# Peptides against a protein of PDB entry 3ESW, part 18

Target 1, 322 residues: chain A of PDB entry 3ESW
Amino acid sequence: NNIDFDSIAKMLLIKYKDFILSKFKKAAPVENIRFQNLVHTNQFAQGVLGQSQHLCTVYDNPSWHSIVLETLDLDLIYKNVDKEFAKDGHAEGENIYTDYLVKELLRYFKQDFFKWCNKPDCNHCGQNTSENMTPLGSQGPNGEESKFNCGTVEIYKCNRCGNITRFPRYNDPIKLLETRKGRCGEWCNLFTLILKSFGLDVRYVWNREDHVWCEYFSNFLNRWVHVDSCEQSFDQPYIYSINWNKKMSYCIAFGKDGVVDVSKRYILQNELPRDQIKEEDLKFLCQFITKRLRYSLNDDEIYQLACRDEQEQIELIRGKTQ

## One batch from the design tools (peptide; aimed at target 1 F5 D6)

Design b2_p13_1_s3 (made by RFdiffusion4, then SolubleMPNN; from b2_p13_1, 7 letters changed)
Fold by OpenDDE base, seed 5:
Structure b2_p13_1_s3 (fold): chain B 322 residues (1-322), chain A 13 residues (1-13)
Amino acid sequence: as target 1 above (322 residues)
Amino acid sequence: NNKELVEKLLEKL
């Protein structure tokens, strides 16, 4: 039996495309009911939905991209990228150049642009005075701080001069271009916007155990790549579980085209109980939100993204990124 | 190899 593998392959590709496209059609009434019941009855599901409504769309702002590009030292960045790209001599073309760009942006952001802030410097005593600062607690924003999406202000007293210094925890990434300081939240927020401003495909990763980072889709590696601006880390998803010995339960990635449970990429040991939601309900929730985010896309865009999603799921199952 | 393509597609369906 001469099995015409070519004809079978063509028919399977057509059927596979049609099958994929069928999954991204408008949600059935039963799926809408399941979704509504889930987000009303499960607090974790409500949290994931709330985060998706912000994180999946906030960084797709062309005016913010322009402000970012006008604020960064692009001449320095591209000079360094070109220099590192030229050393490797790789004829591997435009795809690997983007990996060099992300690595330089990590370097530039940590070394030249942004500052880690455990405690603020004293507004009166000036630079390098954070050691003299005593925390007094936190309060709500004042009228000026409220203009920059500030939820909390940390209050510090200087032990040297007795003056009060306010450290507003701004969520406006444009304000962070001015303040140039923060913790993991401010770092990840602004760095996500920076990567998006270069036209990159980026996700914001939320960890339930009080950390946040990015993922970038590398066209060279043909996968999602771990990116942590705080650590100047590229493609090191193991750093939390292995190097930090961090215990974790959930890692959820938020991007313009979808919401994905990426816990398997980062939780390699010391897994905490996943008791916040049923696994089937979390899978349903992420798929349902992803489906909604893709409703305006054409069939070819939906197909390409679904192929990428399937490759990521295979990667996460096979553990091949170790 | 169209055989490998068919096998990969069957794994995805």
Scores: peptide ipSAE 0.028, ipTM 0.591, DockQ to the pose 0.665
OpenDDE base, seeds 1, 2, 3, 4: peptide ipSAE 0.015, 0.007, 0.027, 0.008; ipTM 0.527, 0.458, 0.625, 0.438

Design b2_p13_1_s4 (made by RFdiffusion4, then SolubleMPNN; from b2_p13_1, 5 letters changed)
Fold by OpenDDE base, seed 3:
Structure b2_p13_1_s4 (fold): chain B 322 residues (1-322), chain A 13 residues (1-13)
Amino acid sequence: as target 1 above (322 residues)
Amino acid sequence: NNEELVKRLLEKL
């Protein structure tokens, strides 16, 4: 008897879809209790929840996307993308074009658009005067700085003219389009918004050891791809653990559709103790937040995302960032 | 291969 594998596959796909959908139903009362207890008793869990409430949704702002696209030199960007795409002999309509776009955005952002700021230039002495700046500490924002979601302002004195220069640490990415300078936080914040403004699937990756970067979902590679705007890095998740010899404990990715522990992608050596939360509780937390983020999605969207999640989990287990 | 798909699906159910 020829087993109709096609019919069986279809039936199993239906059952599998139903099974997946059952996992994304509204949390049972017991799961809600577990979640509430976890976030109230574990500081790390509370931190992850707090970050998810901001980072998972803040970049999904169409008004901001318009402002970004109006601010960037799109003609230059697409000219460069088209040039590199054509050079490699790709056909029109290949999903790989988005990878070229992200690579050009990394180039453009680092080389043409944004500046690393260890120390600000002196407001009085002008450009290339940061070497003359002495840090005096940090203070709260003034009334003007407070308009742009500024948590802290670094204060510098010029050794040449004696004047004070303020370096506000803005969290408003629209203000960063004007200031065009910062450290990893400002870089990642604005670059995440930039990638989102092109309609890309993007996650903000928080590392507990004071670094932040992005992930982009490549439709060509069919996986989440490491993207670091500070490093102009595409698909180099090893740079932290190997090149920097950085010690790390947690890397958490925050996106509109989920929160994922991506530590296995980036922590290749020099792993610090993961003692902030139990592994089972972290897994539960990320899954619980992810379910909540998906409550408004239809069954097909939930299923497609769950398939993507499963592939990512397989990737993370196998250590195959290809 | 649908057979492999069936096997993988059975492993997940």
Scores: peptide ipSAE 0.019, ipTM 0.527, DockQ to the pose 0.841
OpenDDE base, seeds 1, 2, 4, 5: peptide ipSAE 0.016, 0.008, 0.015, 0.008; ipTM 0.534, 0.493, 0.504, 0.488

Design b2_p13_2 (made by RFdiffusion4)
Pose (drawn by RFdiffusion4):
Structure b2_p13_2 (pose): chain A 322 residues (1-322), chain P 13 residues (1-13); non-standard residues A184 YCM
Amino acid sequence: as target 1 above (322 residues)
Amino acid sequence: TEESFETVMSLLD
């Protein structure tokens, strides 16, 4: 009995596919209550649910993608990307070009395109002039800035001239293309959209302890890559936990293809208690949403995606890539 | 082969 593994191996891969295609089916009402309910037991759940709604479908918008592309200096971007591909781009330029592009976009965005704003500059006094602004709080948007999905307008008084500069906080990333300034918040909103506009596979990563950033899929490294625009950073998920020494509890990724707990990629010391939701319930929550996010996908798509997800679980469960 | 054995074991887990 030379036991035939190649037979048994080729077999199972078949059986596994059925297991997978079954998993991403229906929404049998049994687990539906578990969902509709959990979203009332727990707000961390309603939190994730709400964000999934604002953040997964939103950046897939051709109208926007095109405006961003019109607006960005593609000649400049692609020139530099090409210049860096010139100083050889790995023996296997095997979709490595895509990585060089993301890196250059980070540079352009930071060094060139968008600017940080703690207090705003005075609108009437010069440009470099923010530290003589004392804030008078926040309030609702006026008629004009109401158009751009704004909730809060921080207002400031200039002690040198008396005028009041205002700093609306927008969510319409197309508006940010114009204003070209802000904090992680909008830096990240626009940068996610920018990444999506090159057709990249992109995600919005949310840290409960007030920071947001991106994840991009590198076909060259065939895994998700951490991208933080504010820090012009490429593959440095440790940056928060170690370099900054920031204490963190949860990290959640959002995208058109799913919602995934990516904590393990980032919270690699200074771990805070994860005391917000039964860990079993969180797994369920993401799975149900990811499953929901895929009813209209076909079998080949449902499967190829589920494998990428699995590859990721092993990466996180373990301590490394591969 | 040895690789197929490891694949079968992984799929059974």

Design b2_p13_2_s2 (made by RFdiffusion4, then SolubleMPNN; from b2_p13_2, 7 letters changed)
Fold by OpenDDE base, seed 5:
Structure b2_p13_2_s2 (fold): chain B 322 residues (1-322), chain A 13 residues (1-13)
Amino acid sequence: as target 1 above (322 residues)
Amino acid sequence: SEKSKELVEKLLE
């Protein structure tokens, strides 16, 4: 009996697809109860849920994408990408071109477009006066600042002229296209929107220890790639644990298609206690939110994303970060 | 490395 291995392989693939699709069906009543109990009893779980409700969807705004593309120097960006692609990209085609685009966007954003703001310049004395600024504390937004999703305003006094300068911490990324300054929060917020405006698969990574960055899904590398706009960093997940010697407990990635614990990619040493939630409950929470985000997708989209998820989980287990 | 440390210190402030 010649075992038709091709027929068996096809049957196994069909059964595997059906099995994967079955995992993304509507949550069972018991899973809904577990989810509700978890978010009501665990503050960390509630925080992850709250972040997912914002970060997973806010950047999928076509109007914002248009405003971004109209604001950036696209001619300069594409000229630089084309120049780098022309050196060695010919063999790999369009897939490697996108990696060059992300690298140029990192360069452009840090070098040409956005500014790090430890302290603001004095509104009265003008540019390069931040050294003269003394922090007085923080307050709530005024009526004008409140229009741009501002939660906090840092207040500074100029040691030279005595005037007060306000530094609103805007969460509206469109306002950040105007102000063009901030810290890691403003950098990551606007840069995430920029990457999304080019139609890229992007996640916002939240670290519990007060840092944030992006991940981009590279079709060339066939994986999620670390992207930090503050550092102009591409594919350097080790920079926090190794270069900064940063202690970390949690890194959670938020994207339109899922929420993923990516801590294993970034926490290579000096791990802090993971005591905010049980590991099983965190895994359940991320999977549950991911199922909800994918509920409107078709079977082929669900299957493709599930294959990406499995590949990422294998990568995270094997420690095959290059 | 030094710039990244300085950035981290600035982020924690």
Scores: peptide ipSAE 0.008, ipTM 0.448, DockQ to the pose 0.011
OpenDDE base, seeds 1, 2, 3, 4: peptide ipSAE 0.000, 0.000, 0.006, 0.006; ipTM 0.394, 0.377, 0.440, 0.370

Design b2_p13_2_s3 (made by RFdiffusion4, then SolubleMPNN; from b2_p13_2, 7 letters changed)
Fold by OpenDDE base, seed 4:
Structure b2_p13_2_s3 (fold): chain B 322 residues (1-322), chain A 13 residues (1-13)
Amino acid sequence: as target 1 above (322 residues)
Amino acid sequence: SEEAKELVKKLLE
């Protein structure tokens, strides 16, 4: 009996596809109850849900993409990308071009476009006066600042002139195209939008220990790639745990197609206690939110994303990205 | 994907 291995393989692939698709069907009533109970009883779960409601969708704004592309020096960017791409002897049409684009966007953003702001310059004394600024605390936004999704305003007094300078922590990335300054939050927020504006698959990574960065899906590398605009870093997930010796507990990635615990990619040493939620509940939460984000997708899209998710999970378990 | 086919072939082997 010649076992038609090709027929069996096809049947297994069909059954596997059906099995995968079955996981992404509408949640059962019991799953909905579990989800509701989890987000109502666990503050960390509620935080993840709240972040997902914003971060998973906010950057999918075509009007914002247009504004970004109109604001950036695209001629400079593509000139530099083309130069580096040609220098390395790559042919046009290779998926690797996008990696060069992201690397140039990192360079451009840090070197030419955006500024790090530990303390603002004095509005009265002008440029390079941040050394004279004393923090007075934080307050709520005024009526103008509130138009740009400002949650808090840091207040500084100039030791030289005595004037008050406000540093609004804007969450509107379009306002950040104007202000062109901030800390890791503003950097990551605007840079996430920039990458999205080039049509890239991008996730926002939240670290519980007060840092944020991006991941970009490289079609060349066929994986999620660490991208930190603050550090001008591409594919260096180890920088936090190893180079900074940073202690971390959770890294959660938020994208249009899912929410993923990516802690294993970044927490290589100095792991803090993961005591905010049960591991099983976090896994359930991320899967449940991911399932909701995919409800409008067709079966082929769901299947392709599920295959990508499985590859990522394998990568995260093996710890061999390098 | 061809990779999935190869994986299935390997699993059936």
Scores: peptide ipSAE 0.009, ipTM 0.437, DockQ to the pose 0.181
OpenDDE base, seeds 1, 2, 3, 5: peptide ipSAE 0.006, 0.006, 0.006, 0.008; ipTM 0.409, 0.463, 0.445, 0.419

Design b2_p13_2_s4 (made by RFdiffusion4, then SolubleMPNN; from b2_p13_2, 8 letters changed)
Fold by OpenDDE base, seed 5:
Structure b2_p13_2_s4 (fold): chain B 322 residues (1-322), chain A 13 residues (1-13)
Amino acid sequence: as target 1 above (322 residues)
Amino acid sequence: SEEAEKLVKKLLE
């Protein structure tokens, strides 16, 4: 009896695909109850849900993408990408081009486009006057600042001229294209939009210990790649735990197609207590939100994303990032 | 998974 191994393999693939697709069907009533109870009883879960409602969808705005592309020096960017790609990229195929693009965008953003703002310059004294600025505290936005999704405004007094300078913490990334300054929040917000504007698969990574960065899905590396615009860093997930000796508890990635606990990628040492939620409940929460985000996708899209998820989980378990 | 697909493809080879 010649076992038709080809037929068996095809059947196994079909059954496997059906099994994967079954996991992304509409949540059972019991799962909905568990989800509702979790977000009502656990503050961390409520926070993750709230962030997902914003971060998973806000950057998928075609109008914003157009404004970004019209604002950036695309000629310079592509000239630099093409130059680096021409050196060695042809040997690795076309998929590596996007890695060169992200690396150039990191360079361009930090070196040519955006500015780190510990303290604002004095509005009266002009550029390079931030050293003369004394913080007076924070307040709510005024009527003009409120137009640009501003939650808080930092207030500074100039020691030289005595004038008050306002530093609005804008959450509108289009306003950030104008202001071109901020801290990690503004950097990551605008840079996430920039990467999305090039049609890239991007996640926003929130760290509980007051830092934020991006991940980009590299087709060349076939994995999620650490991207920090503040640090001009590509594929250096270790910089926080090792280089900064930062203590961390949670890193959560938010993308259009899912929410993922990526803590294992970044928390290599000095792990803080993970006491905000049970591990099983966090895993459930991320999976539940991910299922909801994928509800409108077709079977092939769901299957492809599920394959990526599985590969990422294997990577995170094995610790084989490099 | 791509690994499962790769495994199945390898089994088909």
Scores: peptide ipSAE 0.024, ipTM 0.579, DockQ to the pose 0.150
OpenDDE base, seeds 1, 2, 3, 4: peptide ipSAE 0.023, 0.007, 0.008, 0.019; ipTM 0.549, 0.507, 0.454, 0.554

Design b2_p13_3 (made by RFdiffusion4)
Pose (drawn by RFdiffusion4):
Structure b2_p13_3 (pose): chain A 322 residues (1-322), chain P 13 residues (1-13); non-standard residues A184 YCM
Amino acid sequence: as target 1 above (322 residues)
Amino acid sequence: SSEELVKELEEKL
């Protein structure tokens, strides 16, 4: 009995596909209650549910993608990307070009395109002039800025001239293309959209302890890559936990294809207690949403995606890539 | 190997 593994191996891969295609089916009402209910047992759940709604489908918008592309200096971007491909892009330029592009976009966005804003500059006094602004709090948007999905307008008084500069906080990323300033918040909103506009596979990563950033899929490194625009950072998920020494509890990724707990990629010391939701329930929550996010996908898509997800679980469960 | 792959697939199913 030379036991045939190649037979048994080829078999199973077949059986596994059925197991997978079954998993991403229906929404049998049994687990539906578990969902509709969990979203009332727990707000961390309602939190994730709400954000999934604002953040997964939103950046897939051709009208926007095109405006961003019109607006960005593609000649400049692609020239530099090409210049860096010139100084040899790995023996296998095997979709490595895509990585050089993301890196250059980070540079352009930071060094060139967008600008940070703690207190705003005075609208009437000069440009470099923010530390003579004392804030008078926040309030609702006026008629004009109401158009751009704004909730809060921080207002400031200029002690040198008396006028009041205002700093609306927008969510319409197309509006940010114009204003070209802000904090992680909008820096990240616009940067996610920018990444999506090159057709990249992109995600919004949310840290409960007030920071947001991106994840991009590098076909060259065939895994998700951490991208933080504010820090012009490429593959440095440790940056928060170690370099900054920031304490963190949870990290959640959002995208067209799904919602995934990516904590393990980032919270690699200074771990805070994860005391917000039964870990079993969180796994379920993401799975149900990811499953829901895929009813209209076909079998080949449902499967190829589920494998990428699995490849990711092993990466996170373990301590490394591959 | 094919043997390791069979074990991994069995664990999944």

Design b2_p13_3_s1 (made by RFdiffusion4, then SolubleMPNN; from b2_p13_3, 6 letters changed)
Fold by OpenDDE base, seed 5:
Structure b2_p13_3_s1 (fold): chain B 322 residues (1-322), chain A 13 residues (1-13)
Amino acid sequence: as target 1 above (322 residues)
Amino acid sequence: NNKELVEKLLEKL
């Protein structure tokens, strides 16, 4: 039996495309009911939905991209990228150049642009005075701080001069271009916007155990790549579980085209109980939100993204990124 | 190899 593998392959590709496209059609009434019941009855599901409504769309702002590009030292960045790209001599073309760009942006952001802030410097005593600062607690924003999406202000007293210094925890990434300081939240927020401003495909990763980072889709590696601006880390998803010995339960990635449970990429040991939601309900929730985010896309865009999603799921199952 | 393509597609369906 001469099995015409070519004809079978063509028919399977057509059927596979049609099958994929069928999954991204408008949600059935039963799926809408399941979704509504889930987000009303499960607090974790409500949290994931709330985060998706912000994180999946906030960084797709062309005016913010322009402000970012006008604020960064692009001449320095591209000079360094070109220099590192030229050393490797790789004829591997435009795809690997983007990996060099992300690595330089990590370097530039940590070394030249942004500052880690455990405690603020004293507004009166000036630079390098954070050691003299005593925390007094936190309060709500004042009228000026409220203009920059500030939820909390940390209050510090200087032990040297007795003056009060306010450290507003701004969520406006444009304000962070001015303040140039923060913790993991401010770092990840602004760095996500920076990567998006270069036209990159980026996700914001939320960890339930009080950390946040990015993922970038590398066209060279043909996968999602771990990116942590705080650590100047590229493609090191193991750093939390292995190097930090961090215990974790959930890692959820938020991007313009979808919401994905990426816990398997980062939780390699010391897994905490996943008791916040049923696994089937979390899978349903992420798929349902992803489906909604893709409703305006054409069939070819939906197909390409679904192929990428399937490759990521295979990667996460096979553990091949170790 | 169209055989490998068919096998990969069957794994995805």
Scores: peptide ipSAE 0.028, ipTM 0.591, DockQ to the pose 0.685
OpenDDE base, seeds 1, 2, 3, 4: peptide ipSAE 0.015, 0.007, 0.027, 0.008; ipTM 0.527, 0.458, 0.625, 0.438

Design b2_p13_3_s2 (made by RFdiffusion4, then SolubleMPNN; from b2_p13_3 with S2N E8K E10L)
Fold by OpenDDE base, seed 4:
Structure b2_p13_3_s2 (fold): chain B 322 residues (1-322), chain A 13 residues (1-13)
Amino acid sequence: as target 1 above (322 residues)
Amino acid sequence: SNEELVKKLLEKL
């Protein structure tokens, strides 16, 4: 009996696809109850849910993408990308061009576009006066600052002139195109939008230990790539654990297509206790949110994303990003 | 692709 291996292959692939698709069907009542109980009883779960409701969708704004592209020096960016791409002897049409684009966007953003703000300059004394600034604390936004999704305003007094300078922590990335300054939050927020504006698959990575960065899906590397705008870093997930010797407990990636615990990519040493949620509950939470984000996708899209997820999970288990 | 992996797995079978 010649086993028609091709027929068996096709049948197994169909059954496998059906199995994968079955995981992304509407949640059962029991899963909904578990989810509701989890987010009502666990503060970390509630935080992850709250972040997902914002971060997974906020950057998918075509109007914002247009404003970004109108604001950036695209001629300079593409000139530099083309120059470095040609220098390395790559042919046009290779997926690697996008990696060069992201690297140039990192350069451009850090060197030409955005500024790090530990302390603001004095509004009265002018540029390079941040050394004279003393923090007085934080307060709520005023009526103008509130228009730009400002949650907190840091208040500083100038030791030279005695005037007060406000540093509003804007969460509106369009306002950040104007202000062009901030810390890791503002950097990551605007840079995530910038990458999205180029049509890239991007995730926002939240670290519980007060840092944030991006991941970009490289079609060339066929994986999620660490991207930190603050550090001008591409594919260096080790910088926090190894170079900074940072202690970390959780890294959660938020994208349009899912929420993923990426802690294993970044927490290579100095792991802090993961005591905020049970591991099984975190896994369930991320899967449940991911499932919700994919409810409107077709079967082919769901299957392709599930394949990507499986490869990422294998990568995260093996610790082979290098 | 998982399809290529399944095909390769099936070629080994």
Scores: peptide ipSAE 0.017, ipTM 0.536, DockQ to the pose 0.127
OpenDDE base, seeds 1, 2, 3, 5: peptide ipSAE 0.014, 0.013, 0.007, 0.008; ipTM 0.478, 0.503, 0.499, 0.450

Design b2_p13_3_s4 (made by RFdiffusion4, then SolubleMPNN; from b2_p13_3, 5 letters changed)
Fold by OpenDDE base, seed 3:
Structure b2_p13_3_s4 (fold): chain B 322 residues (1-322), chain A 13 residues (1-13)
Amino acid sequence: as target 1 above (322 residues)
Amino acid sequence: SNKELVEKLLEKL
């Protein structure tokens, strides 16, 4: 009996696609009830949901992308990318160019564009006066600061001139293009927008232990790549656990197409207790939010993203970049 | 081969 393996293969591929697509259909009533109960009863789940409602969509703003591209020195950036790309003899193909772009954006952002601000300079004494600044505490934003999504303002007194300097912690990334200074939050916020402005697939990674960074989907490497603007780091997910010896419990990635627990990529040692939520409930939560983010996508987009997600899960289990 | 593809697909279902 000549088994028509071609017809069987075609039929099985169709059935497999349909099976995958069935997992991304509108949530059943029971799943909605489970989700509602979880976000009402678990504070960590509420936090993840709240972050997803902002971080998954806020950076998909074409007007902001235009403002970013108008503000950056694109001539310098592309000149440097072209220079580095030319050294490798183009043998790796066109997809690697985007990796060079991200590496240059990391360089440019840290070296030329943005500044770390542990303490502000004195508004009266001018540049390089932060050593003279004494913290007086924090307060709410004034009427002007409130226009730029400011939650907190740090207050400093100059030991030299006695004047007060305000350091508003802006969450508006467009205001950060003007101020060009901050800590990990401001760095990651603006840098996420910068990467998105180049049309890249980017996720914002939140770590429970007070750090934040990005992931970029490299078409060349065919995987999510760690990107930290503060560290000028590309593909170094180990820096926190190994180099910093940082203890961590949760790393959650927020992107337009999904929410993913990426803890296994970054927590290589010194794992803190994962006691904020049950593992099954966190997995359910991330999958449920991811389904919601994909409700408007077509079947082919859903299928391609599902294949990408499965590959990422395999990577996270194996601990090896294939 | 389509045989190997069928076998791999059956493992995933």
Scores: peptide ipSAE 0.030, ipTM 0.621, DockQ to the pose 0.720
OpenDDE base, seeds 1, 2, 4, 5: peptide ipSAE 0.026, 0.026, 0.029, 0.027; ipTM 0.617, 0.581, 0.604, 0.603

Design b2_p13_4 (made by RFdiffusion4)
Pose (drawn by RFdiffusion4):
Structure b2_p13_4 (pose): chain A 322 residues (1-322), chain P 13 residues (1-13); non-standard residues A184 YCM
Amino acid sequence: as target 1 above (322 residues)
Amino acid sequence: SESEEIVKMLLDK
């Protein structure tokens, strides 16, 4: 009995596909209550649910993608990307070009395109002039800035001239293309959209302890890659936990294809208690949403995606890539 | 063998 593994191996891969295609089916009402309910037991759940709604579908918008592309200096971007591909791009330029592009976009965005804003400059006094602004709080948007999905307008008084500069906080990333300034918040909103506009596979990563950033899928490294525009950073998920020494509890990724707990990638010391939601319930929550996010996908798509997800679980469960 | 490892991994699933 030379036991045939190649037979048994080829078999199973077949059986596994059925198991997978079954998993991403229906929404049998049994687990539906578990969902509709959990979203009332727990707000961390309503939190994730709400954000999934604001953040997964939103950046897939051709009208926007095109405006961003019109607006960005593609000649410049692609020239530099090409210049860096010139100083050889790995023996296997095997979709490595895509990585060089993301890196250059980070540079352009930071060194060139968008600017940070703690307190705003005075609108009437010069440009370099923020530290003579004392804030008078926040309030609602006026008629004009209401158009751009704004909730809060921080207002400031200039002690040198008396005029009041205002700093609306927008969520319409197309508006940010114009204003070209802000904090992680909008820096990240616009950068996610920018990444999506090159048709990249992109995600919005949310840290409960007030920071946001991106994840991009590198076909060259065939895994998700951490991208933080504010820090012009490429593959440095440790940056928060170690370099900054920031204490963190949870990290959640959002995208067209799903919602995934990516904590393990980032919270690699200074771990805070995860005391917000039964870990079992969180797994369920993401799965249900990811499943929901895929009813209209076909079998080949449902499967290829589920494998990428699995590849990721092993990466996180373990301590490494591959 | 590689196929044996694949069979074992799939059975774990």

